# Designs tried in a protein design run: peptides against a protein of PDB entry 2YKT. Part 10

Target 1, 231 residues: chain A of PDB entry 2YKT
Amino acid sequence: SRSEEMHRLTENVYKTIMEQFNPSLRNFIAMGKNYEKALAGVTYAAKGYFDALVKMGELASESQGSKELGDVLFQMAEVHRQIQNQLEEMLKSFHNELLTQLEQKVELDSRYLSAALKKYQTEQRSKGDALDKCQAELKKLRKKSQGSKNPQKYSDKELQYIDAISNKQGELENYVSDGYKTALTEERRRFCFLVEKQCAVAKNSAAYHSKGKELLAQKLPLWQQACADPS

## One batch from the design tools (peptide)

Design b1_p10_2_s4 (made by RFdiffusion4, then SolubleMPNN; from b1_p10_2, 3 letters changed)
Fold by OpenDDE base, seed 3:
Structure b1_p10_2_s4 (fold): chain B 231 residues (1-231), chain A 10 residues (1-10)
Amino acid sequence: as target 1 above (231 residues)
Amino acid sequence: ELEELEKQLY
């Protein structure tokens, strides 16, 4: 029946969230943590590299003919420091505004979805059972009427059952339909939450990239001229 | 329980 098919669809939505979406989200969070760790590693490795660059700058500053190049090398290291500070801010946002929040939600979501599904199933079954009972009683009444010498005696009661069945059928269909819409809404809200959190991270990432581009664009022409203009 | 869980999630 239409109601039975829609009921199956509703249950499948909940199952898909519980068995596909949530496990995938957990994996996404894990991959995010790995990515964060790798970027932190880049920051650490970069510090060593640019510390070594500072050492080269110190040597230039001690020379007689390359003192001005020492300043250039120091500026390069300083710009790096500023860029890395922006990266660290981005990583904090990535951790606190995306990973932590998603982790908290996914942990609680299994219980929520189980309860929601159970509530739906209980009410759906209750309405279905009530409908089945009325249908069975009507069938029993019709059988009794066929064996009776006075079938007109049961006509009013038959009409009452027919009306009751019609009403209960409509109620069941409406309930299942609403249940399906609710389930789809639950699925959508989870994807929307993910998208919104990713947007926040993207905004912060854009700031990091913009700052780096700005700083390098400002200084690079100066650095490129340093060797062409001897002291 | 459902209402409380929903409040925590959303």
Scores: peptide ipSAE 0.191, ipTM 0.855, DockQ to the pose 0.958; fails the geometry check
Fold by OpenDDE base, seed 5:
Structure b1_p10_2_s4 (fold): chain B 231 residues (1-231), chain A 10 residues (1-10)
Amino acid sequence: as target 1 above (231 residues)
Amino acid sequence: ELEELEKQLY
């Protein structure tokens, strides 16, 4: 029936969230943590590289003929420091605003969805059972009427059952329909949350890249002229 | 339980 089909669809939405979305989200969080760790590793490695660059700058500063190049090398290292600070801020945001929040929600969501599905199933079954009962009673009444010498006495009662069945059928259909809409809304809400959090990550990432570009664009022309214009 | 969980999630 229409109601049965819609009921199956509703349950499938909940099952998809619980069995596909949430596990995938947990994996996404795990991959995020891995990515964070890797970026921290990059930070450490970069520090070593630019510390070594500073050492080269010190040597230049101690030289008789290349003193001004020491300042250039120091500036290069300083720009890196500023860029790295921006990266660290981005990582903090990534951890606190994305990973932590997703982790908290996904853990609670399993319980929520289970309870929501159970509530829906219980009410759906209750309405279905009530409908079935009325249908059964009507059938019994019709059998009695058929065997009676005065079937007219059952006419009013039959009409009452028919009306009740119609009403209960309508209620069941409406409930299941609303349930399906609710389930779809729940699914969409979860995807939207992910999208919104990822947008925040994207904004932070853009800020990091922009800062780096800005700093390098400001200094690079100066650095490029350093050898051609000794002072 | 459902109501409490919903409050925590949304």
Scores: peptide ipSAE 0.180, ipTM 0.854, DockQ to the pose 0.890
Fold by OpenDDE base, seed 1:
Structure b1_p10_2_s4 (fold): chain B 231 residues (1-231), chain A 10 residues (1-10)
Amino acid sequence: as target 1 above (231 residues)
Amino acid sequence: ELEELEKQLY
């Protein structure tokens, strides 16, 4: 029946969220933590590299003929420091605004969805059972009427069951239809939350890239000319 | 239970 089909669809939506979406989201969070760790590693390694560059700048500053190149090397290291600070800010946001929030929600969501599905199933079954009971009673009544010498005595009761069945069928169909819409809304809400959090990450990432581009674009021409100019 | 969980999620 239409109601049964829609009921199956509704259950499948909840099942898909619990068995496909949430496990995939947990994996996404795990991959995010790995990515965060790798970026932290880059930060640490970069610090060592540019600290060594500063040492080269110190040597140039102590030289008789390359003093101005020392300043260039110091500027290169300083620009890196500023870019790295921007990266660290991005990483903080990545951790606090994306990973932590997703982790908290995904753990709680399993319980929520189980309860939501159970509530829907209980009510759907209750309405279905009530409908089945009325249909069964009507069938019994019709059999009794068919075997009776006076079938007309059952006519009023038959009409009552027909009306009850019609009403219960309508209620069941409406309930299942609303349940399906609710389930789809729950699914969409979860995807939208992910998209919104990822948009925040994208904004922070854009800020990092923009800052780096601006700083390097400003200084690079100066650095490129440093060796061409006599001291 | 469902209502309480919903308040925590949304």
Scores: peptide ipSAE 0.181, ipTM 0.853, DockQ to the pose 0.943
Fold by OpenDDE base, seed 4:
Structure b1_p10_2_s4 (fold): chain B 231 residues (1-231), chain A 10 residues (1-10)
Amino acid sequence: as target 1 above (231 residues)
Amino acid sequence: ELEELEKQLY
């Protein structure tokens, strides 16, 4: 029946979220944590490299003929420091605004979805059972009427069952239809949440890239001319 | 329970 098919579809939406979406989201979070760790590692490794560059700048500053190049090397290291500070802010946002929030939701979502599905199933079954019972009673009544010497005795009761069946069928169909819409909304809410959080990350990432580009664009021409200038 | 969980999630 239409109601049975819609019921199946509704259950499948909940099952898809619980068995496909949520496990995939957990994996996404795990990959995000791995990515965060790698970026933190890059930051640490970069610090070592530019600290060594500062040491080279110190040597230049102490030299007789290359003192001005010391300032250039120090500026290079300072620009790196500023870029890394921006990266750290981006990583903080990545952790707090995406990973933490997704992790909190996915941990609670299994319980929520299980309860939601159970509630739907319980009510759907209740309505279905009531309908089945009414249909069975009508069938029994019709059998009695067919074998009776006075079929008219059962006519009013038959009409009552027919009306009850019609009403219960309509209620069941409406309930299942609403249930399906609700399930689809639940699925969409989860995807939308992911998109929104990813947008926040993208904005912070854009800020990091823009800051780095601006700083380097400002200084690079000066650094490129340093060796051409007389000492 | 469902209502409480929903409140926590949304």
Scores: peptide ipSAE 0.179, ipTM 0.852, DockQ to the pose 0.910

## One batch from the design tools (peptide)

Design b1_p11_1 (made by RFdiffusion4)
Fold by OpenDDE base, seed 5:
Structure b1_p11_1 (fold): chain B 231 residues (1-231), chain A 11 residues (1-11)
Amino acid sequence: as target 1 above (231 residues)
Amino acid sequence: ALEEAIEEELA
């Protein structure tokens, strides 16, 4: 029946969230933490590289013929420092606004979904059982009527059961339909939350990249000309 | 959109 099929679909939505989405989200969070660690590692490694560049700048500044190139090398290191500060800010946001919040949500979600599914199943079964009971009673009544010398005696009761069955069938269908809509909404809400958090990450990342591009674009022409100028 | 999707799944 339509109601039975919709019931199966509803249960499958909840099962998909609990068995596929949530475990995948946990993995996503874990991969995010790994990515954060790697970026932190890049930061540390970059510091060493540009500190070494500063040392080269110091040597240039001490030379008789390359003093101005020392300033260029220092500027290169300073631009890197500013870019790195933006990266660190992005990483903090990545951790606090994405990873932590997703982790908090996923930890509580299993219990919530289990309870929601159980509630739905209990009420669905209750309505189904009530319908089945009425159908069974109608069947019994019809058997009695066929064996009776006065079938008209049971006509009013038969009509009452038919009406009750119709009403209960409608209630069950509506309940299951609403349940399916609710389940789909729950699923969509979780994906939307993920998308929104990723949008925040993207904005922070864009700010980091834009700052870097701006700083480098401003200074690069100067640096490129440094060796062409006489000392 | 959700209602349409529901009808498609039930067909």
Scores: peptide ipSAE 0.024, ipTM 0.638, DockQ to the pose 0.053
Fold by OpenDDE base, seed 3:
Structure b1_p11_1 (fold): chain B 231 residues (1-231), chain A 11 residues (1-11)
Amino acid sequence: as target 1 above (231 residues)
Amino acid sequence: ALEEAIEEELA
């Protein structure tokens, strides 16, 4: 029946969230933590590299013929420092606004969804059982009427059962339909939350890239000319 | 979009 098919679809939505979405989200969070760790590692390694560059700048500053190149090398290191500061800010946001919030939600979601599904199943079964009972009673009544010498005695009661069955059938169909809409809404809400959090990450990432581009665009022409100028 | 998805599944 239509109601049975809709019921199956509803249960499948909940199962998909619990068995596919949530595990995948946990993996996503884990991969995010790995990514964060790698970026932190990049920051650390870069510090060593540019500290060594500063040392080269110091040597240039001590020379008789390359003193001005010392300033260039120092500027290169300083620009790096500013870019790294921007990266660290992005990472803080990535951790606090995405990973932490997703982790908190996914841990609670399994219990919530299980309870929601059980509630739906219980009510669906209850309505189905009530419908079946009325149908069975009508069948019994009709058998009794067929064996009776006065079938008209049961006519009013038969009409009552027919009406009750119709009403219960409609209620069941509406309930299952609403259940399916609710399940789909729950699924969509979870994807929307992920998208919104990723938008925040993208915004912060864009700021990092823009800052780096601006700083380098400002200084790079100057650095490129340094060796062409007389000492 | 939600209503369209429901109709598609029931068609």
Scores: peptide ipSAE 0.022, ipTM 0.638, DockQ to the pose 0.058
Fold by OpenDDE base, seed 2:
Structure b1_p11_1 (fold): chain B 231 residues (1-231), chain A 11 residues (1-11)
Amino acid sequence: as target 1 above (231 residues)
Amino acid sequence: ALEEAIEEELA
């Protein structure tokens, strides 16, 4: 029946969220943490590299013939520091705005969804059982009427059951329909939350990339000509 | 859109 099909679809939505979406989201979070760790590692390694560059700049500054190149090397290191600061801000956002919030939600969601599904199933079954009962009673009544010398005696009661069945059928269909809409809304809400949090991260990432682009665009031409200029 | 999706799935 239509109601049975819709019921199956409703349950499948909840199952998909619980068995596919949430586990995948947990994996996504785990991969995000790995990514964060790798970027932190890059940050640390870069610091060592550019600290060493500063040392080279110091040596240049102490030389008689390469003094101005010391300033260039210092500028290179400073630009890196500024870019790195932007990266750190991006990483903080990545952690706080995406990973932490997703982790908190996904852990709570399992219980929530289980309860929601259970509630739906309980009510759906209750309505279904009530409908079945009325149908069974009508069938019994019809059998009794068929064997009776006065079938008209049962006509009013038959009409009452028919009406009750119709009403209960409609109620069940409406309930299942609403349940399906609710389930789809729950699913969409979760994807939307992910998208929104990813957008926040993307904005901060854009700021990091823009800062780097701006700083390098400003300084790189100067650095490129440094060796051609006499001391 | 949601209503249309529901109808499509039930068809």
Scores: peptide ipSAE 0.024, ipTM 0.643, DockQ to the pose 0.054
Fold by OpenDDE base, seed 1:
Order: C-alpha cells, then sequence, then structure tokens
Structure b1_p11_1 (fold): chain B 231 residues (1-231), chain A 11 residues (1-11)
C-alpha cells in the first residue's frame, strides 16, 4: 500500500542518517584534524626557515657592500611572519568553529535519532495494528452475516466498522506522511549545518589568502629593485 | 518542492 511504502521510505531516511551520514561525518572530522595537524606542521617548519633567513639578513647588515640588502631580507622574513600569523588565526577558527562543533553534535546525534525513529515506529505500529484489528473484525462480521438467516441484523454494525476503517486509514496515512516530511527535514538540517560551517571555513581561508596577497604585492616591487640599486 | 519530491518518489 501507499502508506506501507511511505513508511519504508521514512525508516530508510533515518537509517541513512545513522548508518551513512553520521559515520561519514565522523570520518570528515578525523580528516579535518589530520589537515589541521599538517598545517600546524607547516607553521613550525616555516618558523625555522625564516629564522634562518633573518640570520642571512644579519650577515648582510654586517657587510660593507650589502648593508641595504640586510633590510630587504629582514622585511621578507617579517612579511612571511605576518602571513603565518594569519594562517594560525585561520587554524584556530577552523578548530573552534568547525571541528569542535561538529564533533559535539555527531556524538549526541545517534541517541537522538534512535529515539526519534523508535517513537515514530511505535506510533505507526499502534495505528497500523488498530486498523488491522478493525479490518479483521469486519471480515468476521461479514462471515457471520453470510451464514445467518437474518443478514440484516448485522448491517448497522458493518457500516460502523467500514467508517472506523476509513477513519483509521486516513489517520495512518497522514501520520506516515508527516513522519516522512519530518525525517527529510532532519536530514536536510544536518546537511545545511555542514554547509554553513564550511562557509565559515571558506571566509577564513579567503582572509588568509587576501592578507598574503596584499602584503606581498606591497613589498615585492621594492625587493625586486634592491639589487639594481648599487648605492 | 519537498512535497513534490515526495510525490514523485511515491509514484
Amino acid sequence: as target 1 above (231 residues)
Amino acid sequence: ALEEAIEEELA
């Protein structure tokens, strides 16, 4: 029946969230943590590299013929320090606004969804069983009527069961329909949450790239001409 | 849109 099919679809939505979406989200969080660690590693390695660049700048500043190049090398190191600071800010946001929040939600979601599904199943079954009982009683009544010498005796009761079945069928269909809409809404809400959190990541990433581009665009022409100016 | 999608899936 239509109600049975829609019931199966409803259950499948909940099962898909619990068995496919949530495990995939946990993996996504794990991959995010790995990505965070790798970027933190880049930050540490960059510090060593640009500290070494500063040392080269110190040597240039001590020379007789290359003093001005010392300042250039110091500026290069400083700009990269600022870029790296922006990366660290992005990583902090990535951790606090995305990973932590997703982790908190996914840990609680399994229990919530299980309870929601169970509640739906219990009520759906209750309504279904009540309908089945009425249908069974009508069938019994009709058998009695067919075997009776006075079938008219059962006519009023038959009409009552028919009306009850019609009402219960309608209630069941409406309940299952609402259940399916609710399930799809739950699924959509979870995807929307992920999209919204990824938008925050994108904004932070854009800020990082913009800052780097701005700083380098400002200084690079100056650095490029440094060797052409002998005085 | 959601209701339409539901009807399409049930058809």
Scores: peptide ipSAE 0.022, ipTM 0.631, DockQ to the pose 0.053

Design b1_p11_1_s1 (made by RFdiffusion4, then SolubleMPNN; from b1_p11_1, 7 letters changed)
Fold by OpenDDE base, seed 3:
Structure b1_p11_1_s1 (fold): chain B 231 residues (1-231), chain A 11 residues (1-11)
Amino acid sequence: as target 1 above (231 residues)
Amino acid sequence: SLEEELRKILS
């Protein structure tokens, strides 16, 4: 029946969230943590490289013919420092605004969904059982009427059962339909939450990239001419 | 390539 099919669809939505979406989200969070760790590693390694560059700048500053190149090398290291600071800010946002919040939500979600599904199933079964009972009673009444010398005696009661069955069928269909809409809304809400959190991270990522572009665009022309313009 | 895939998505 339509009601039975919609009931199966509703249960499948909940199962998909619990068995596919949530495990995949946990994996996404784990991969995010790995990515964060790798970027932190890049920051650390870069510090060593540019500290060594500063040392080269110091040597240039001590020379007689290359003093101005010392300043250039120091500026290169300083620009790197500013870019890395922006990266660290982005990583903090990535951790706090995306990973932590998703982890918190997914941890609580399994219990919530289990309870929601159980509630739906219990009420659906209750309505279904009531309908089945009414249908069975009508069937018994009709059998009794067929064996009676006065079938008209049961006509009013038969009409009452028919009306009751119609009403209960409608109620069941409406309940299952609403249940399906609710389940789909729950699924969509989870995807929307992920998208919104990812958008927030993307804004911070854009700030990191723009800062790097700005700083390098400002200084690179000066650095490029430094060797061609001896003091 | 990944670049080609991204270009398709962003087009």
Scores: peptide ipSAE 0.006, ipTM 0.409, DockQ to the pose 0.040
Fold by OpenDDE base, seed 5:
Structure b1_p11_1_s1 (fold): chain B 231 residues (1-231), chain A 11 residues (1-11)
Amino acid sequence: as target 1 above (231 residues)
Amino acid sequence: SLEEELRKILS
């Protein structure tokens, strides 16, 4: 029946969220944490590299013929520091605005959806059982009427069951329809939340890339000229 | 849309 098909679809939506979406989201979060850790590692390694560059700059500053190159090397290290600071800000957002929030949501969601599905199933079954009962009673009544010498005796009761069946059928269909719409809305909401959080991360990433580009574009021409123009 | 899908199921 239409109601049965819609019921199956409704259950499948909840099942898909619980068994596919949420586990995949957990994996996504885990991969995000790995990525964050790797970037933190890059940050640390970069610090060591540019600290060593500063040391080279100090040596240049102490030399007789390369003093001005010391400043260039210091600037290179400083620009990197600024770029790295911007990266750290992006990573904070990545952690706090994406990973943490998704983790909180996914942990709560399993319990929520399980309860919602169970509630829906219970009510759907209740309505279905009530309908089946009325249908069974009508069938029973009709059999009784066929065996009776006075079938007219049961006519009013037959009409009552017919009306009840019609009403219960409509109620069941409406309930399942609303349930399906609700389930689809819940699914969409979860994807939208993910998209919105990714948008926030994207904005911060854009800021990181922009700042780096600006700083390097400003300084690189100066650095490239440094050896050609000794003091 | 959600409404369109529902209509298909109920048709």
Scores: peptide ipSAE 0.007, ipTM 0.479, DockQ to the pose 0.050
Fold by OpenDDE base, seed 1:
Structure b1_p11_1_s1 (fold): chain B 231 residues (1-231), chain A 11 residues (1-11)
Amino acid sequence: as target 1 above (231 residues)
Amino acid sequence: SLEEELRKILS
């Protein structure tokens, strides 16, 4: 029946969220933590590299003919420091605004969805059982009427069961339909939350890249000209 | 393919 088909679809939506979406989201969070760790590692390694560059700048500053190149090397290291500060801010946001929030929600959501599905199933079954009972009683009444010498005696009761069945059928169909819409809305809400959080991360990442581009674009022409200028 | 889909999104 239409109601049975829609009921199966509704259950499948909840099952898909619990068995496919939530586990995949947990994996996404785990991969995000790995990515965060790798970026932290890059930060540490970069510090060592540019500290070594500062040492080269110190040597140039102590030289007889390359003193001005020492300043260039120091500027290169300083620009890196500023870019790295932007990266650290992005990483803080990545951790606090994306990973932590997703982790909290996915854990809570498993319990919520289980309860929501159970509630829906219980009510759907209750309405279905009530409908089945009325249909069974009507069938029994019709059998009794067919065997009777006075079938007209049962006509009013038959009409009552027909009306009850019609009303219960309509109620069940409406309940299942609303349940399906609710389930789809719950699914969409979860995807939208992920998209919105990822958009926030993307904005922070864009700020990091823009700052780096601006700093390098400003200084690079100066650095490129440094060796062409006489001492 | 995923690559084709990404190309469409980025075009």
Scores: peptide ipSAE 0.006, ipTM 0.407, DockQ to the pose 0.045
Fold by OpenDDE base, seed 4:
Structure b1_p11_1_s1 (fold): chain B 231 residues (1-231), chain A 11 residues (1-11)
Amino acid sequence: as target 1 above (231 residues)
Amino acid sequence: SLEEELRKILS
């Protein structure tokens, strides 16, 4: 029946979220944590490199013929420091606005979805059983009527069962239909949340890249000319 | 350009 098919679809939506979406989201979070760790590693390695560059700048500043190049090397290191600060801000946002929030939600979601599905199943079954009971009683009544010498005795009761079946069928269909819409909304909400959080990360990432581009574009021409200038 | 390559990838 239509109601049975829609019931199956509703259950499948909940099952898909619990068995496919949530495990995939957990994996996504894990991969995000790995990515964060790698970026932190890059940050640390970069610090060592540019600290060493500062040392080269110090040596230039102490030389007789390369003093001005010392300032250039210091500026290069300083620009890196500023870019690094932007990266750190981006990483904080990545952790706090994406990973932490997704992790909190996915941990709570399993219990929530299980309870929601169970509630739906219980009510659906209750309505279905009530319908089946009325149908069975009508069938029994009709058998009695066919075997009776006075079938008219059962006519009013037959009409009552017919009306009850019609009403219960309608209630079941409406309940299952609403259940399906609710399930689809739950699924969409989860995808939307992921998209929104990823957008926030993207904005912060854009700010990092923009700042880096701006700083380097400003200074690079000066640095490129440094060796051409007389000492 | 890099931008053109990115557009191609994202298309």
Scores: peptide ipSAE 0.006, ipTM 0.383, DockQ to the pose 0.033

